# Peptides against a protein of PDB entry 5TDY: the designs that were tried, part 13

Target 1, 88 residues: chain A of PDB entry 5TDY
Amino acid sequence: EKKIDGRRKAAVLLVALGPEKAAQVMKHLDEETVEQLVVEIANIGRVTPEEKKQVLEEFLSLAKAKEMISEGGIEYAKKVLEKAFGPE

## One batch from the design tools (peptide; aimed at target 1 K53)

Design b2_p17_4_s4 (made by RFdiffusion4, then SolubleMPNN; its pose is not in this set)
Fold by OpenDDE base, seed 3:
Parts: structure tokens; C-alpha cells; sequence
Structure b2_p17_4_s4 (fold): chain B 88 residues (1-88), chain A 17 residues (1-17)
């Protein structure tokens, strides 16, 4: 598999989810993180089907591993996105 | 909700496969 930067993965995920779902996630993030995500999305360029598939599979794997599917589950997506921008 | 996100992600993934 191609290694994808964490920040790019976050942008790919949000774009893939679409504006409605992306907004549901981002409304739980701090303003600075949202700004960073918007920049990444603006510069996302071309997203290959392979990248999209890879990102979605990783997200699903992580989401299912939590075994906590509830309204609070958005917090997990939040943490994933924050971790994408934290170490890098 | 996470459930909604998972369902959407699964839908999108199926479209790619």
C-alpha cells in the first residue's frame, strides 16, 4: 500500500463523506483544527480510488474496533482527525 | 453518529469495489 500522510487521510475522509457528514464531524472540532482541515481539503488535488478505498477501509476498521456505535461515536472520528494533525 | 458515519463509509466503499 501507498503510505498516505495523516493530514491527507483526514482530508480524503471528509471529502469522501461529503459536506453533510463532514460538517457533522467538524462541528465537534476546535476552530484551529477545522482551519487546518479546510486548508488540506482545499489542496487535496486528485484523490485516486485507491487512496479513497484505503482511507475508508482504515476508518471502518478503527470504527468497528471501538465497538461503541452511538451518538458519542463522533468523538472517535474527532480524535482520529485530531491525531492526524497532532503528531505532524 | 458513528453509526451513520460507518454506514456511509461502507456505502462509499462498496461503490469502489
Amino acid sequence: as target 1 above (88 residues)
Amino acid sequence: SLEELVKEAEKLLKELE
Scores: peptide ipSAE 0.231, ipTM 0.798, DockQ to the pose 0.726
OpenDDE base, seeds 1, 2, 4, 5: peptide ipSAE 0.198, 0.194, 0.221, 0.204; ipTM 0.775, 0.771, 0.790, 0.776

Design b2_p17_5 (made by RFdiffusion4)
Pose (drawn by RFdiffusion4):
Formats: sequence, C-alpha cells, structure tokens
Structure b2_p17_5 (pose): chain A 88 residues (1-88), chain P 17 residues (1-17)
Amino acid sequence: as target 1 above (88 residues)
Amino acid sequence: EEEEREEEIEEENQELL
C-alpha cells in the first residue's frame, strides 16, 4: 500500500545490478547511506520485473537529465572558446 | 501466460541495464 520512495528505488536498482556492480556503487556513498540501504535490501520483500522496469526507467530519465546539464555546459564552453580564437 | 509475460519484461529490464 505504501508509495515507493527513493530508498526503495535505490534498493531495487542495486539488487538489479548484481552484487559486484552494486558494490562499486556503494563505495561512492557515505556510511549512513550504506547502512540504511543495507536495511532496505535486507527488507527487499517482493520485486516483480514490472517494478524493476519502473525503477530502471526512472533512473534513465534522471541520468539523461544529468547528461543534458553536462552537455549544455560543454557546448557553451566550446562556443566561448571558438569565439575567443576565431575571427570575432 | 503471466510467467511468459514476466520473462519478456525481464528481458527488457536486462536491455535497460
């Protein structure tokens, strides 16, 4: 009945990635976050492929949003350099 | 039918991964 929250989505994603990849992700989290995610995974309960798909697609949308922010800055910086070196 | 549906969705999940 409870709505899926961010902690749940993180746990579903880490379970879906397999233990080795999930371990590499955990190295980039602080101790408090790691412990809390351990409890969330220990309480993983049931996860259907449909729930996994929902989590993965939300991840991809947020990753794309980050890529757009990064690409936008790269495009702006290169345009500035082109103007600085070019005939303008 | 439902198991075949879940296997098909899991194959899509593996592509997303």

Design b2_p17_5_s2 (made by RFdiffusion4, then SolubleMPNN; from b2_p17_5, 6 letters changed)
Fold by OpenDDE base, seed 5:
Structure b2_p17_5_s2 (fold): chain B 88 residues (1-88), chain A 17 residues (1-17)
Amino acid sequence: as target 1 above (88 residues)
Amino acid sequence: MEEERRRRIEEENKKLL
């Protein structure tokens, strides 16, 4: 498996969620994080079906392992994005 | 009960993605 960069994973996830859900996730992030995500989405280029599948499978696996699926995939998406783009 | 609930939510989340 090619290790996808965490920033690219976040962009792929947001694009996979679609504009409405992506916007709902981004409303809970700080402005700096949102700006970084918008830049990553703008530079995403071509997402392969394999990359999309890998990101979604990893997301679902982590959400399942943390019982975070019960909180909804969007709440897990927020926590992933906060960790990927939150302050160093 | 928790596993069946988790499975339903996982299936819904898959339909939403």
Scores: peptide ipSAE 0.087, ipTM 0.584, DockQ to the pose 0.050
OpenDDE base, seeds 1, 2, 3, 4: peptide ipSAE 0.066, 0.067, 0.078, 0.084; ipTM 0.543, 0.578, 0.543, 0.564

Design b2_p17_5_s3 (made by RFdiffusion4, then SolubleMPNN; from b2_p17_5, 6 letters changed)
Fold by OpenDDE base, seed 4:
Structure b2_p17_5_s3 (fold): chain B 88 residues (1-88), chain A 17 residues (1-17)
Amino acid sequence: as target 1 above (88 residues)
Amino acid sequence: EEEEKAKKIEEENKKLL
């Protein structure tokens, strides 16, 4: 598997969540971060099925490892974005 | 203006996936 840039992974995840859930996640982020994410999504280009699968699997793995599945989709997704795909 | 344009592109991209 190819290593995907964290910023790109965040964009892929948000797009995969769909507009409603992505918006709800971004409401919990600071304005500057949201602007950065919007730019990343705008420049996402073509997402391969392999990339999407990889990102979602990483997301699910983190969810299970942290037992965060019970926290619900939006809050969980927010945390995963911030923790997994955020700045290193 | 730049943000607005980016948001529109974002929305279009979301529909494609």
Scores: peptide ipSAE 0.164, ipTM 0.663, DockQ to the pose 0.038
OpenDDE base, seeds 1, 2, 3, 5: peptide ipSAE 0.068, 0.103, 0.114, 0.157; ipTM 0.533, 0.607, 0.639, 0.653

Design b2_p17_5_s4 (made by RFdiffusion4, then SolubleMPNN; from b2_p17_5, 5 letters changed)
Fold by OpenDDE base, seed 4:
Structure b2_p17_5_s4 (fold): chain B 88 residues (1-88), chain A 17 residues (1-17)
Amino acid sequence: as target 1 above (88 residues)
Amino acid sequence: SEEERAREIEEENEKLL
C-alpha cells in the first residue's frame, strides 16, 4: 500500500466522518488546528476507495490496539487528532 | 476468502463511523 501523509490521513478521516461528525471532532481542537484541517480538506482532491479504506483501517487498528473501539469512531478520532494536532 | 475479509473490514469501518 502507498504511504499517506499524516495531514492527508486526517483530512480523509474527517471527510469520511461527514460534516456533522467532523464538526463534533473539530469542536475539541483549537482554532488554528481547525483552520489547518479545513485547508487540508479543501485541497484533498480525489479520495480513492482504497485510500479511504486504508485510512479507516489504520485508525480502526489503532483503536483496537488501545482497546478504544468501544468508544466509537468519533471519540477515537477526537483523541487521535488531539494527540496529533493538539493545541500549540 | 478475500471477499469475505473485505466485507468484514467494510462492516467494521462502518461501525467506526
Scores: peptide ipSAE 0.032, ipTM 0.508, DockQ to the pose 0.212
OpenDDE base, seeds 1, 2, 3, 5: peptide ipSAE 0.024, 0.026, 0.031, 0.028; ipTM 0.496, 0.501, 0.498, 0.495; seed 2 fails the geometry check

Design b2_p17_6 (made by RFdiffusion4; failed a check: too like the target's own chain)
Pose (drawn by RFdiffusion4):
Structure b2_p17_6 (pose): chain A 88 residues (1-88), chain P 17 residues (1-17)
Amino acid sequence: as target 1 above (88 residues)
Amino acid sequence: TLEELLEEVEEKVEEFL
């Protein structure tokens, strides 16, 4: 009945990635976050492929949002450099 | 498929790592 929250989505994603890849992700989290995610995974309960798909698609949308922010800065910086070196 | 979606997620996770 409870709504899926961020902690749940992180746990579903880490379970879906397999233990080795999830371990590499955990190295980039602080101790408090790691412990809390351990409890969330220990309480994984049931996860259907449908729930996994929902989590993965939300991840891809946020990853794309980050890529757009990064690409936007790269495009702006290169335009500035082109103007600085070019005939303008 | 779900396997293809996961492969796309793995590529992004490796990019961030």

Design b2_p17_6_s1 (made by RFdiffusion4, then SolubleMPNN; from b2_p17_6, 6 letters changed)
Fold by OpenDDE base, seed 4:
Structure b2_p17_6_s1 (fold): chain B 88 residues (1-88), chain A 17 residues (1-17)
Amino acid sequence: as target 1 above (88 residues)
Amino acid sequence: SLEELLKKVEEVVEKEL
């Protein structure tokens, strides 16, 4: 796997979540952090399918390991991944 | 740090999903 820096990884994740969920996330962050993330998103450029897959799989793994989200959250993440890349 | 920023984002995402 390629190593993705934290800033880009966050941007890829937020874009992959879609505008509605991304907005919900942003509401819980301070304004300065939001500005930083917006800049990263604005300059994200081209994101490869491999990069998106890697970020989403990593997020899904972390969520499962921590058990911090409901099963519904996991299913949402799976749906996003499936919609973007098809079933695996 | 960049890693701390990412962790915060991931934590919030997990709470929202």
Scores: peptide ipSAE 0.034, ipTM 0.554, DockQ to the pose 0.084
OpenDDE base, seeds 1, 2, 3, 5: peptide ipSAE 0.028, 0.027, 0.030, 0.025; ipTM 0.534, 0.532, 0.551, 0.542

Design b2_p17_6_s2 (made by RFdiffusion4, then SolubleMPNN; from b2_p17_6, 7 letters changed; failed a check: too like the target's own chain)
Amino acid sequence: SLEELLEKVKEVVDKEL

Design b2_p17_6_s3 (made by RFdiffusion4, then SolubleMPNN; from b2_p17_6, 7 letters changed)
Fold by OpenDDE base, seed 3:
Order: sequence, then structure tokens, then C-alpha cells
Structure b2_p17_6_s3 (fold): chain B 88 residues (1-88), chain A 17 residues (1-17)
Amino acid sequence: as target 1 above (88 residues)
Amino acid sequence: SLEELLAEVEKVVDKEL
């Protein structure tokens, strides 16, 4: 699959979650990160089925790994979005 | 909860597969 920019991956993920669920995740992030994510969401444009599938599969892979480590929920949420939003 | 959120995400992924 095509490489997706990290910032775009975050936007795709959050849009896929829907506004209510996305908010539940972002409330655990710092203000600066939230502002950046909102900008990316606003500029997401059209999302292809391939992009959506790729991003969600990556997210589930990370979720499984973190579950095995037994991290707290808030810290997990932060790390998931940091991985999605940050550079490759 | 986060667990409930993950479950919702998993449902979305299943539909995309």
C-alpha cells in the first residue's frame, strides 16, 4: 500500500471513530496536540477506502501490542495518537 | 471507556475487510 503521512493517518483514524468517540480519546491529550489534530481533520479532504483500511489495521496492531504490555487507559490513548500523529 | 472505543473501532475494521 501507499505510504501515508503520519499527520494524515491521525486524521483518518479520528474521523473513522466519529466525533463523539474521537473526543473521548482527545480529552486525554495535551492542548497543543489537540489543536494540531483538529487542523488535520479539517483538511482531511476525501479519504479512500484503502487509506481507511490501512490506518485502522495499523491502529489495531498497536492496540494488541499495548494490551500485552498492560498500560493504563489514558497513557495508552496518548501513545496511540502520538504514534499516528508523529513522524514515521 | 477505552475498551468500548476499541470495540467500536474493531467493528469498523471488520466492515472494511
Scores: peptide ipSAE 0.055, ipTM 0.580, DockQ to the pose 0.115
OpenDDE base, seeds 1, 2, 4, 5: peptide ipSAE 0.044, 0.041, 0.047, 0.043; ipTM 0.573, 0.567, 0.574, 0.547; seed 2 fails the geometry check

Design b2_p17_6_s4 (made by RFdiffusion4, then SolubleMPNN; from b2_p17_6, 5 letters changed; failed a check: too like the target's own chain)
Amino acid sequence: SLEELLEEVEKVVEKEL

Design b2_p17_7 (made by RFdiffusion4)
Pose (drawn by RFdiffusion4):
Structure b2_p17_7 (pose): chain A 88 residues (1-88), chain P 17 residues (1-17)
Amino acid sequence: as target 1 above (88 residues)
Amino acid sequence: LTEVTQEEVDALLEKLL
């Protein structure tokens, strides 16, 4: 009945990635976050492929949002450099 | 995509702990 929250989505994603990849992700989290995610995984309960798909697609949308922010800055910076070196 | 098994959960927890 409870709504899926961020902690749940993180756990579903880490389970879906397999232990080795999930371990590499954990190295980039602080101790408090790691412990809380362990409890969430220990309490993984049932996860259907449908729930996995929902989590993965939300991940991809956020990853794309980050890529757009990064690409936007790269495009702006290169335009500035082109103007600085060019005939303008 | 497949349903999560207990074996996958145990293997992940053993790797992380």

Design b2_p17_7_s1 (made by RFdiffusion4, then SolubleMPNN; from b2_p17_7, 5 letters changed)
Fold by OpenDDE base, seed 3:
Structure b2_p17_7_s1 (fold): chain B 88 residues (1-88), chain A 17 residues (1-17)
Amino acid sequence: as target 1 above (88 residues)
Amino acid sequence: LREVTEEEVQALLETLT
């Protein structure tokens, strides 16, 4: 299992979600973060099936866990993106 | 977890929001 950095995870997730769901996430992010995400998506290159599987499984697991505490999957996705692309 | 699909992730998002 290869380690994927946070920025790449975020880009892979948004692409995998498709444009509609990606937009639903990004509309809640600040403009600077959205710009960074767009750049990462534009430069994502080839996504291996293994990378996609890792990212989707991680997201699904954590989103289901958040359901137990009444936090939506989109809210989790927002937090992941904010952590990956927010100020370091 | 078992393998998941894009459709399952999207369906979960719709359920949770």
Scores: peptide ipSAE 0.077, ipTM 0.633, DockQ to the pose 0.054
OpenDDE base, seeds 1, 2, 4, 5: peptide ipSAE 0.038, 0.067, 0.046, 0.057; ipTM 0.584, 0.620, 0.589, 0.589

Design b2_p17_7_s3 (made by RFdiffusion4, then SolubleMPNN; from b2_p17_7, 6 letters changed)
Fold by OpenDDE base, seed 5:
Structure b2_p17_7_s3 (fold): chain B 88 residues (1-88), chain A 17 residues (1-17)
Amino acid sequence: as target 1 above (88 residues)
Amino acid sequence: LEEVTQEEVEELLKTLT
């Protein structure tokens, strides 16, 4: 059983993609998953800019890890620190 | 950097749901 936080992230991601791209993605998912995602989207409520940003950043990070790509150590570290603690 | 694919989105969704 998946965590509720994961389902929320999925809904946020799909909403962020927009209806057209979301539909294209969902066409390649199994019926059970589609049904689950529709329910989550229906109950998504408001998505804050911060929540949207976090979900997209997490997704991008996972994709980069899978693709064995990096932005570079120092520059990435700067971005992480800025997002964690704000600009100095 | 490589472009994120639709397939990667699908895989993530399967992980989250």
Scores: peptide ipSAE 0.324, ipTM 0.797, DockQ to the pose 0.043
OpenDDE base, seeds 1, 2, 3, 4: peptide ipSAE 0.299, 0.198, 0.227, 0.299; ipTM 0.784, 0.722, 0.741, 0.778; seed 3 fails the geometry check

Design b2_p17_7_s4 (made by RFdiffusion4, then SolubleMPNN; from b2_p17_7, 5 letters changed)
Fold by OpenDDE base, seed 4:
Structure b2_p17_7_s4 (fold): chain B 88 residues (1-88), chain A 17 residues (1-17)
Amino acid sequence: as target 1 above (88 residues)
Amino acid sequence: LEEVTEEEVQALLETLR
């Protein structure tokens, strides 16, 4: 795996969440942080499937490891992965 | 299926930084 910059990971995740959810997330962030994230999103450029997969898998792993979200939330994360890639 | 809350995603975003 390629190492991904943390700021870029955040941008990839937000884009993967979609505009509605991303907007809701940003409502909970301070203005400076939002500006930083907007810059990262604006400059996200090309996101490879491998990079997207890596970020989403890390999201899922962190959710499980830290119990930051409920099992339902973890299942949601799994569905995000499924929708992002799905079976061939 | 419980949707991931904005607060929970925020925590993960902070971790990803």
Scores: peptide ipSAE 0.130, ipTM 0.669, DockQ to the pose 0.035
OpenDDE base, seeds 1, 2, 3, 5: peptide ipSAE 0.037, 0.044, 0.026, 0.044; ipTM 0.559, 0.581, 0.551, 0.576

## One batch from the design tools (peptide; aimed at target 1 R7 L13 Q36)

Design b2_p18_1 (made by RFdiffusion4)
Pose (drawn by RFdiffusion4):
Structure b2_p18_1 (pose): chain A 88 residues (1-88), chain P 18 residues (1-18)
Amino acid sequence: as target 1 above (88 residues)
Amino acid sequence: EYTPEEIAEVIKQWYEEA
């Protein structure tokens, strides 16, 4: 009945990635976050492929949002450099 | 396609929003 929250989504994602990849992700989290994600995974319960798909698609949308922010800065910086070196 | 650090950043965002 409870709504899926961020801790749940993170756990579903880490389970879907397999242990080795999930272990590489955990190295980039603080101790408190790691412990709390461990209890989330220990309580993984049932996860259907449908729930995995929902989590992965939300991940991809956020990853794309971060790529757009990064690409936007790169495009702006290169335009500034082009103007600085060019005939303008 | 994604580095562990990049995945961790999305996980941290979900964690803060929890």

Design b2_p18_1_s1 (made by RFdiffusion4, then SolubleMPNN; from b2_p18_1, 8 letters changed)
Fold by OpenDDE base, seed 2:
Structure b2_p18_1_s1 (fold): chain B 88 residues (1-88), chain A 18 residues (1-18)
Amino acid sequence: as target 1 above (88 residues)
Amino acid sequence: MYSPEEIAEIIKEWLAKS
């Protein structure tokens, strides 16, 4: 398994969420962070299915640890994102 | 569903580790 930089993980997640949801998330980040992430997203390049899965799995793991509301695992999350926001 | 705020908190955590 390849180690993914935190900035990269954030960018991959935001792209996976789609522009509308990503925009909502960014409203909770400071201006400098938003600017940095926008640059990361703009230069994200190719995101492999493996990388995307790895990021989403870590996200779900952390979400579970924080007892965030969730109805499923990685596959469910992927289906929700696809239906709600379409392809990245 | 995960709120935008909750998602942002995880992102902040990732960035703090970078």
Scores: peptide ipSAE 0.677, ipTM 0.928, DockQ to the pose 0.592
OpenDDE base, seeds 1, 3, 4, 5: peptide ipSAE 0.677, 0.674, 0.675, 0.671; ipTM 0.927, 0.928, 0.927, 0.927

Design b2_p18_1_s2 (made by RFdiffusion4, then SolubleMPNN; from b2_p18_1, 6 letters changed)
Fold by OpenDDE base, seed 3:
Structure b2_p18_1_s2 (fold): chain B 88 residues (1-88), chain A 18 residues (1-18)
Amino acid sequence: as target 1 above (88 residues)
Amino acid sequence: MYTPEEIAEIIKEWLEKS
């Protein structure tokens, strides 16, 4: 797999969440960070299915490591991906 | 489901690595 820049990973995830959810997430970030991420999102361009999958899987991995509450792993990731970008 | 705050925690970590 290809290495993905952290800023890009964040942008991919936020787009996958949808604008409403993404906005709620960004309320927990400082203004400067939000501005930077908005720019990244605006210029996200093409995101391959492999890249999207990689980002979501890494997110889930980190979330599990922190014992965050979730509705599932693969199932949740698939739903988020399909809702934002359509089927893989 | 993950709370907005929990998701933000992961994003912060990604940005720190950048």
Scores: peptide ipSAE 0.667, ipTM 0.924, DockQ to the pose 0.649
OpenDDE base, seeds 1, 2, 4, 5: peptide ipSAE 0.662, 0.662, 0.653, 0.654; ipTM 0.924, 0.925, 0.924, 0.924

Design b2_p18_1_s3 (made by RFdiffusion4, then SolubleMPNN; from b2_p18_1, 7 letters changed)
Fold by OpenDDE base, seed 4:
Structure b2_p18_1_s3 (fold): chain B 88 residues (1-88), chain A 18 residues (1-18)
Amino acid sequence: as target 1 above (88 residues)
Amino acid sequence: MYSPEEIAEIIKEWLAES
């Protein structure tokens, strides 16, 4: 497994999210950071399946630690139950 | 689905480590 620097990881993730979702995410970053990431994205070149997998796995690990809402699994099922039968 | 603001926080952490 090759080490990926933080800037590269961020760019890979943003590209994987797609332009619309990436734009939503970048609204929460300061202007200088956005400019830097735009440059990284513009020069991202080839993203190997291995890089993408590695970045997404690390993202999911961190997301789990922060108990972020995901598209599936136990946490999502719990949210569905809360919306259907839990308190408003 | 993930919160844009929470995703941004992870990105900030990645940028801080580099």
Scores: peptide ipSAE 0.683, ipTM 0.927, DockQ to the pose 0.707
OpenDDE base, seeds 1, 2, 3, 5: peptide ipSAE 0.677, 0.678, 0.675, 0.673; ipTM 0.928, 0.929, 0.926, 0.928

Design b2_p18_1_s4 (made by RFdiffusion4, then SolubleMPNN; from b2_p18_1, 7 letters changed)
Fold by OpenDDE base, seed 5:
Structure b2_p18_1_s4 (fold): chain B 88 residues (1-88), chain A 18 residues (1-18)
Amino acid sequence: as target 1 above (88 residues)
Amino acid sequence: MYSPEEIAEIIKEWLKES
């Protein structure tokens, strides 16, 4: 497993969520952070399946740790990815 | 689904890594 930079993880996640959901998420971030993330997204380049997998798995792990309400971790993540990038 | 706010909190944590 390759280490992924925090900003990179955020960008990968936002792209995986799709433009609409990503925009909703960024409403909860400060302006400077939003600008930084937009730049990261713009320069994200190629995102490998491995990166996406790692980011989503870490996201789910953190979400679980924070006891976030969700419809179903893995299934939800898969739905998000399919809507954003199509089936893998 | 995860709320946008909850997702944002995780992103904030990731951003603290750098």
Scores: peptide ipSAE 0.676, ipTM 0.925, DockQ to the pose 0.583
OpenDDE base, seeds 1, 2, 3, 4: peptide ipSAE 0.672, 0.675, 0.673, 0.669; ipTM 0.924, 0.925, 0.925, 0.924; seed 4 fails the geometry check

Design b2_p18_2 (made by RFdiffusion4)
Pose (drawn by RFdiffusion4):
Structure b2_p18_2 (pose): chain A 88 residues (1-88), chain P 18 residues (1-18)
Amino acid sequence: as target 1 above (88 residues)
Amino acid sequence: KDPEEIWEEVVDAVLKVF
């Protein structure tokens, strides 16, 4: 009945990635976050492929949003450099 | 810690790995 929250999504994602990849992700999280995610995974309960798909698609949308922010800055910076070196 | 915050940190951490 409870709505899926961020902690749940993170746990579903880490389970879907397999232990080795999830372990590499955990090295980039603080101790408090790691412990809380461990409890979430220990309480993984049932996860259907449908729930995994929902989590992965939300991940990809956020990853794309971060790529767009990064690409936008790169495009702006290169334009500035082109103007600085060019005939303008 | 806030659950949504944990989700955003995992998103960033996954992008660092891959």

Design b2_p18_2_s1 (made by RFdiffusion4, then SolubleMPNN; from b2_p18_2 with K1M E4D E9K)
Fold by OpenDDE base, seed 2:
Structure b2_p18_2_s1 (fold): chain B 88 residues (1-88), chain A 18 residues (1-18)
Amino acid sequence: as target 1 above (88 residues)
Amino acid sequence: MDPDEIWEKVVDAVLKVF
């Protein structure tokens, strides 16, 4: 398994959420973070199936650990992202 | 900004949206 740069993981996640959800997420971030993400998204290029799987797994693990949303909310996020990434 | 910090912030923000 290859370690993915944190900025790239974030870019992959935001793209997977789609433009409307991504914009909503960006509203919760500081200006410096948004600027960094815009650069990464603009240069995201090809995202491999392996990267998609790894980003999803790391997101879900961290989300569960933070317990910031209900378990149902996490499962909903999982379903949304799985649809975005495709059957992989 | 540290890449891991960016990732953590994004995950936190996503959790607020969902």
Scores: peptide ipSAE 0.711, ipTM 0.948, DockQ to the pose 0.617
OpenDDE base, seeds 1, 3, 4, 5: peptide ipSAE 0.706, 0.708, 0.708, 0.708; ipTM 0.947, 0.947, 0.948, 0.948

Design b2_p18_2_s2 (made by RFdiffusion4, then SolubleMPNN; from b2_p18_2 with K1M E9K D12E V14A)
Fold by OpenDDE base, seed 2:
Structure b2_p18_2_s2 (fold): chain B 88 residues (1-88), chain A 18 residues (1-18)
Amino acid sequence: as target 1 above (88 residues)
Amino acid sequence: MDPEEIWEKVVEAALKVF
């Protein structure tokens, strides 16, 4: 497994969520973070199936580790992201 | 800003959206 840059992971996630949800997410972020993300999204290029899978796994792992959402919320998030990333 | 810190911020923000 290759380590993916944190900015890259974030860009992949935001693009997968779509423009409307991505905009909502960025409204919760500080200006400096948004600026970094805009650059990464603009230069995202090709996103491999492997990257998508890894980003999804790391998202769920971090959410659980930080206890940011309930157990039921984890399953919900998984379904949302699987739909966003598409069938792969 | 640390790249991993950006990732963590985005994850937390995303969880508030859906």
Scores: peptide ipSAE 0.764, ipTM 0.957, DockQ to the pose 0.602
OpenDDE base, seeds 1, 3, 4, 5: peptide ipSAE 0.762, 0.763, 0.760, 0.757; ipTM 0.957, 0.956, 0.956, 0.956

Design b2_p18_2_s3 (made by RFdiffusion4, then SolubleMPNN; from b2_p18_2 with K1M E8N E9K V14I)
Fold by OpenDDE base, seed 2:
Structure b2_p18_2_s3 (fold): chain B 88 residues (1-88), chain A 18 residues (1-18)
Amino acid sequence: as target 1 above (88 residues)
Amino acid sequence: MDPEEIWNKVVDAILKVF
């Protein structure tokens, strides 16, 4: 496994969510973080299938560990993101 | 800002939206 930069992971995930959902997410972030993410998204370039898989896996793992939403909510997020990423 | 801190903040934010 190749370690992915945290900013890169975040950018990949936000792009996968789509513009409207990404905007909702960024409303919960501080301005400095948003500025960093805008730069990363603008320069995201090519996202490989392996990179998408890894980002999703790390998100789900971390989401479960944080226990901020129900298991059902996490599974829902998984389905949404898998659909957004499309077939690899 | 540390890249992993940004990642954690984004995950937290996503969990609030979903």
Scores: peptide ipSAE 0.710, ipTM 0.948, DockQ to the pose 0.605
OpenDDE base, seeds 1, 3, 4, 5: peptide ipSAE 0.708, 0.705, 0.709, 0.707; ipTM 0.948, 0.947, 0.948, 0.948

Design b2_p18_2_s4 (made by RFdiffusion4, then SolubleMPNN; from b2_p18_2 with K1M E9K D12E V14I)
Fold by OpenDDE base, seed 4:
Structure b2_p18_2_s4 (fold): chain B 88 residues (1-88), chain A 18 residues (1-18)
Amino acid sequence: as target 1 above (88 residues)
Amino acid sequence: MDPEEIWEKVVEAILKVF
């Protein structure tokens, strides 16, 4: 797999969540981070299915690693994000 | 900023919103 820039991974995920959820997430971030993300989102271009899959996997992995989500929560998050990314 | 740090911040923020 290709290594994806952290900013890009974040942008991909935020876009997948949609504008409403993305906005909510952004409210939890510092201004500098938001500014970086806005730029990245603006230049996101085409996101491949492979990137989407990788971003989702890395999200779940990181969330679990930080113990910020239970095993059941992982499954829930997986479903939510898979739906957010939409079918191919 | 470290791009990977941005990623981590976003992940944590998302989990707060879920």
Scores: peptide ipSAE 0.719, ipTM 0.949, DockQ to the pose 0.599
OpenDDE base, seeds 1, 2, 3, 5: peptide ipSAE 0.716, 0.719, 0.715, 0.716; ipTM 0.948, 0.948, 0.947, 0.948

Design b2_p18_3 (made by RFdiffusion4)
Pose (drawn by RFdiffusion4):
Structure b2_p18_3 (pose): chain A 88 residues (1-88), chain P 18 residues (1-18)
Amino acid sequence: as target 1 above (88 residues)
Amino acid sequence: KTPEEIWQEVVDAVLKVF
């Protein structure tokens, strides 16, 4: 009945990635976050492929959003450099 | 931490790995 929250989505994603990849992700989280995610995974309960798909697709949308922010800054910076070196 | 904070940290951490 409870709505899926961010902690749940993180746990579903880490389970889907397999232990080795999930372990590499955990090295980039603080101790408090790691412990809390451990309890979330220990309480993983049932996860259907449908729930995994929902989590992965939300991940990909956020990853794309971060790529767009990064690409936008790269495009702006290169345009500034082009103007600095070019005939303008 | 809030659930959403943890979710955003995992998103960033996954992008660092891949």

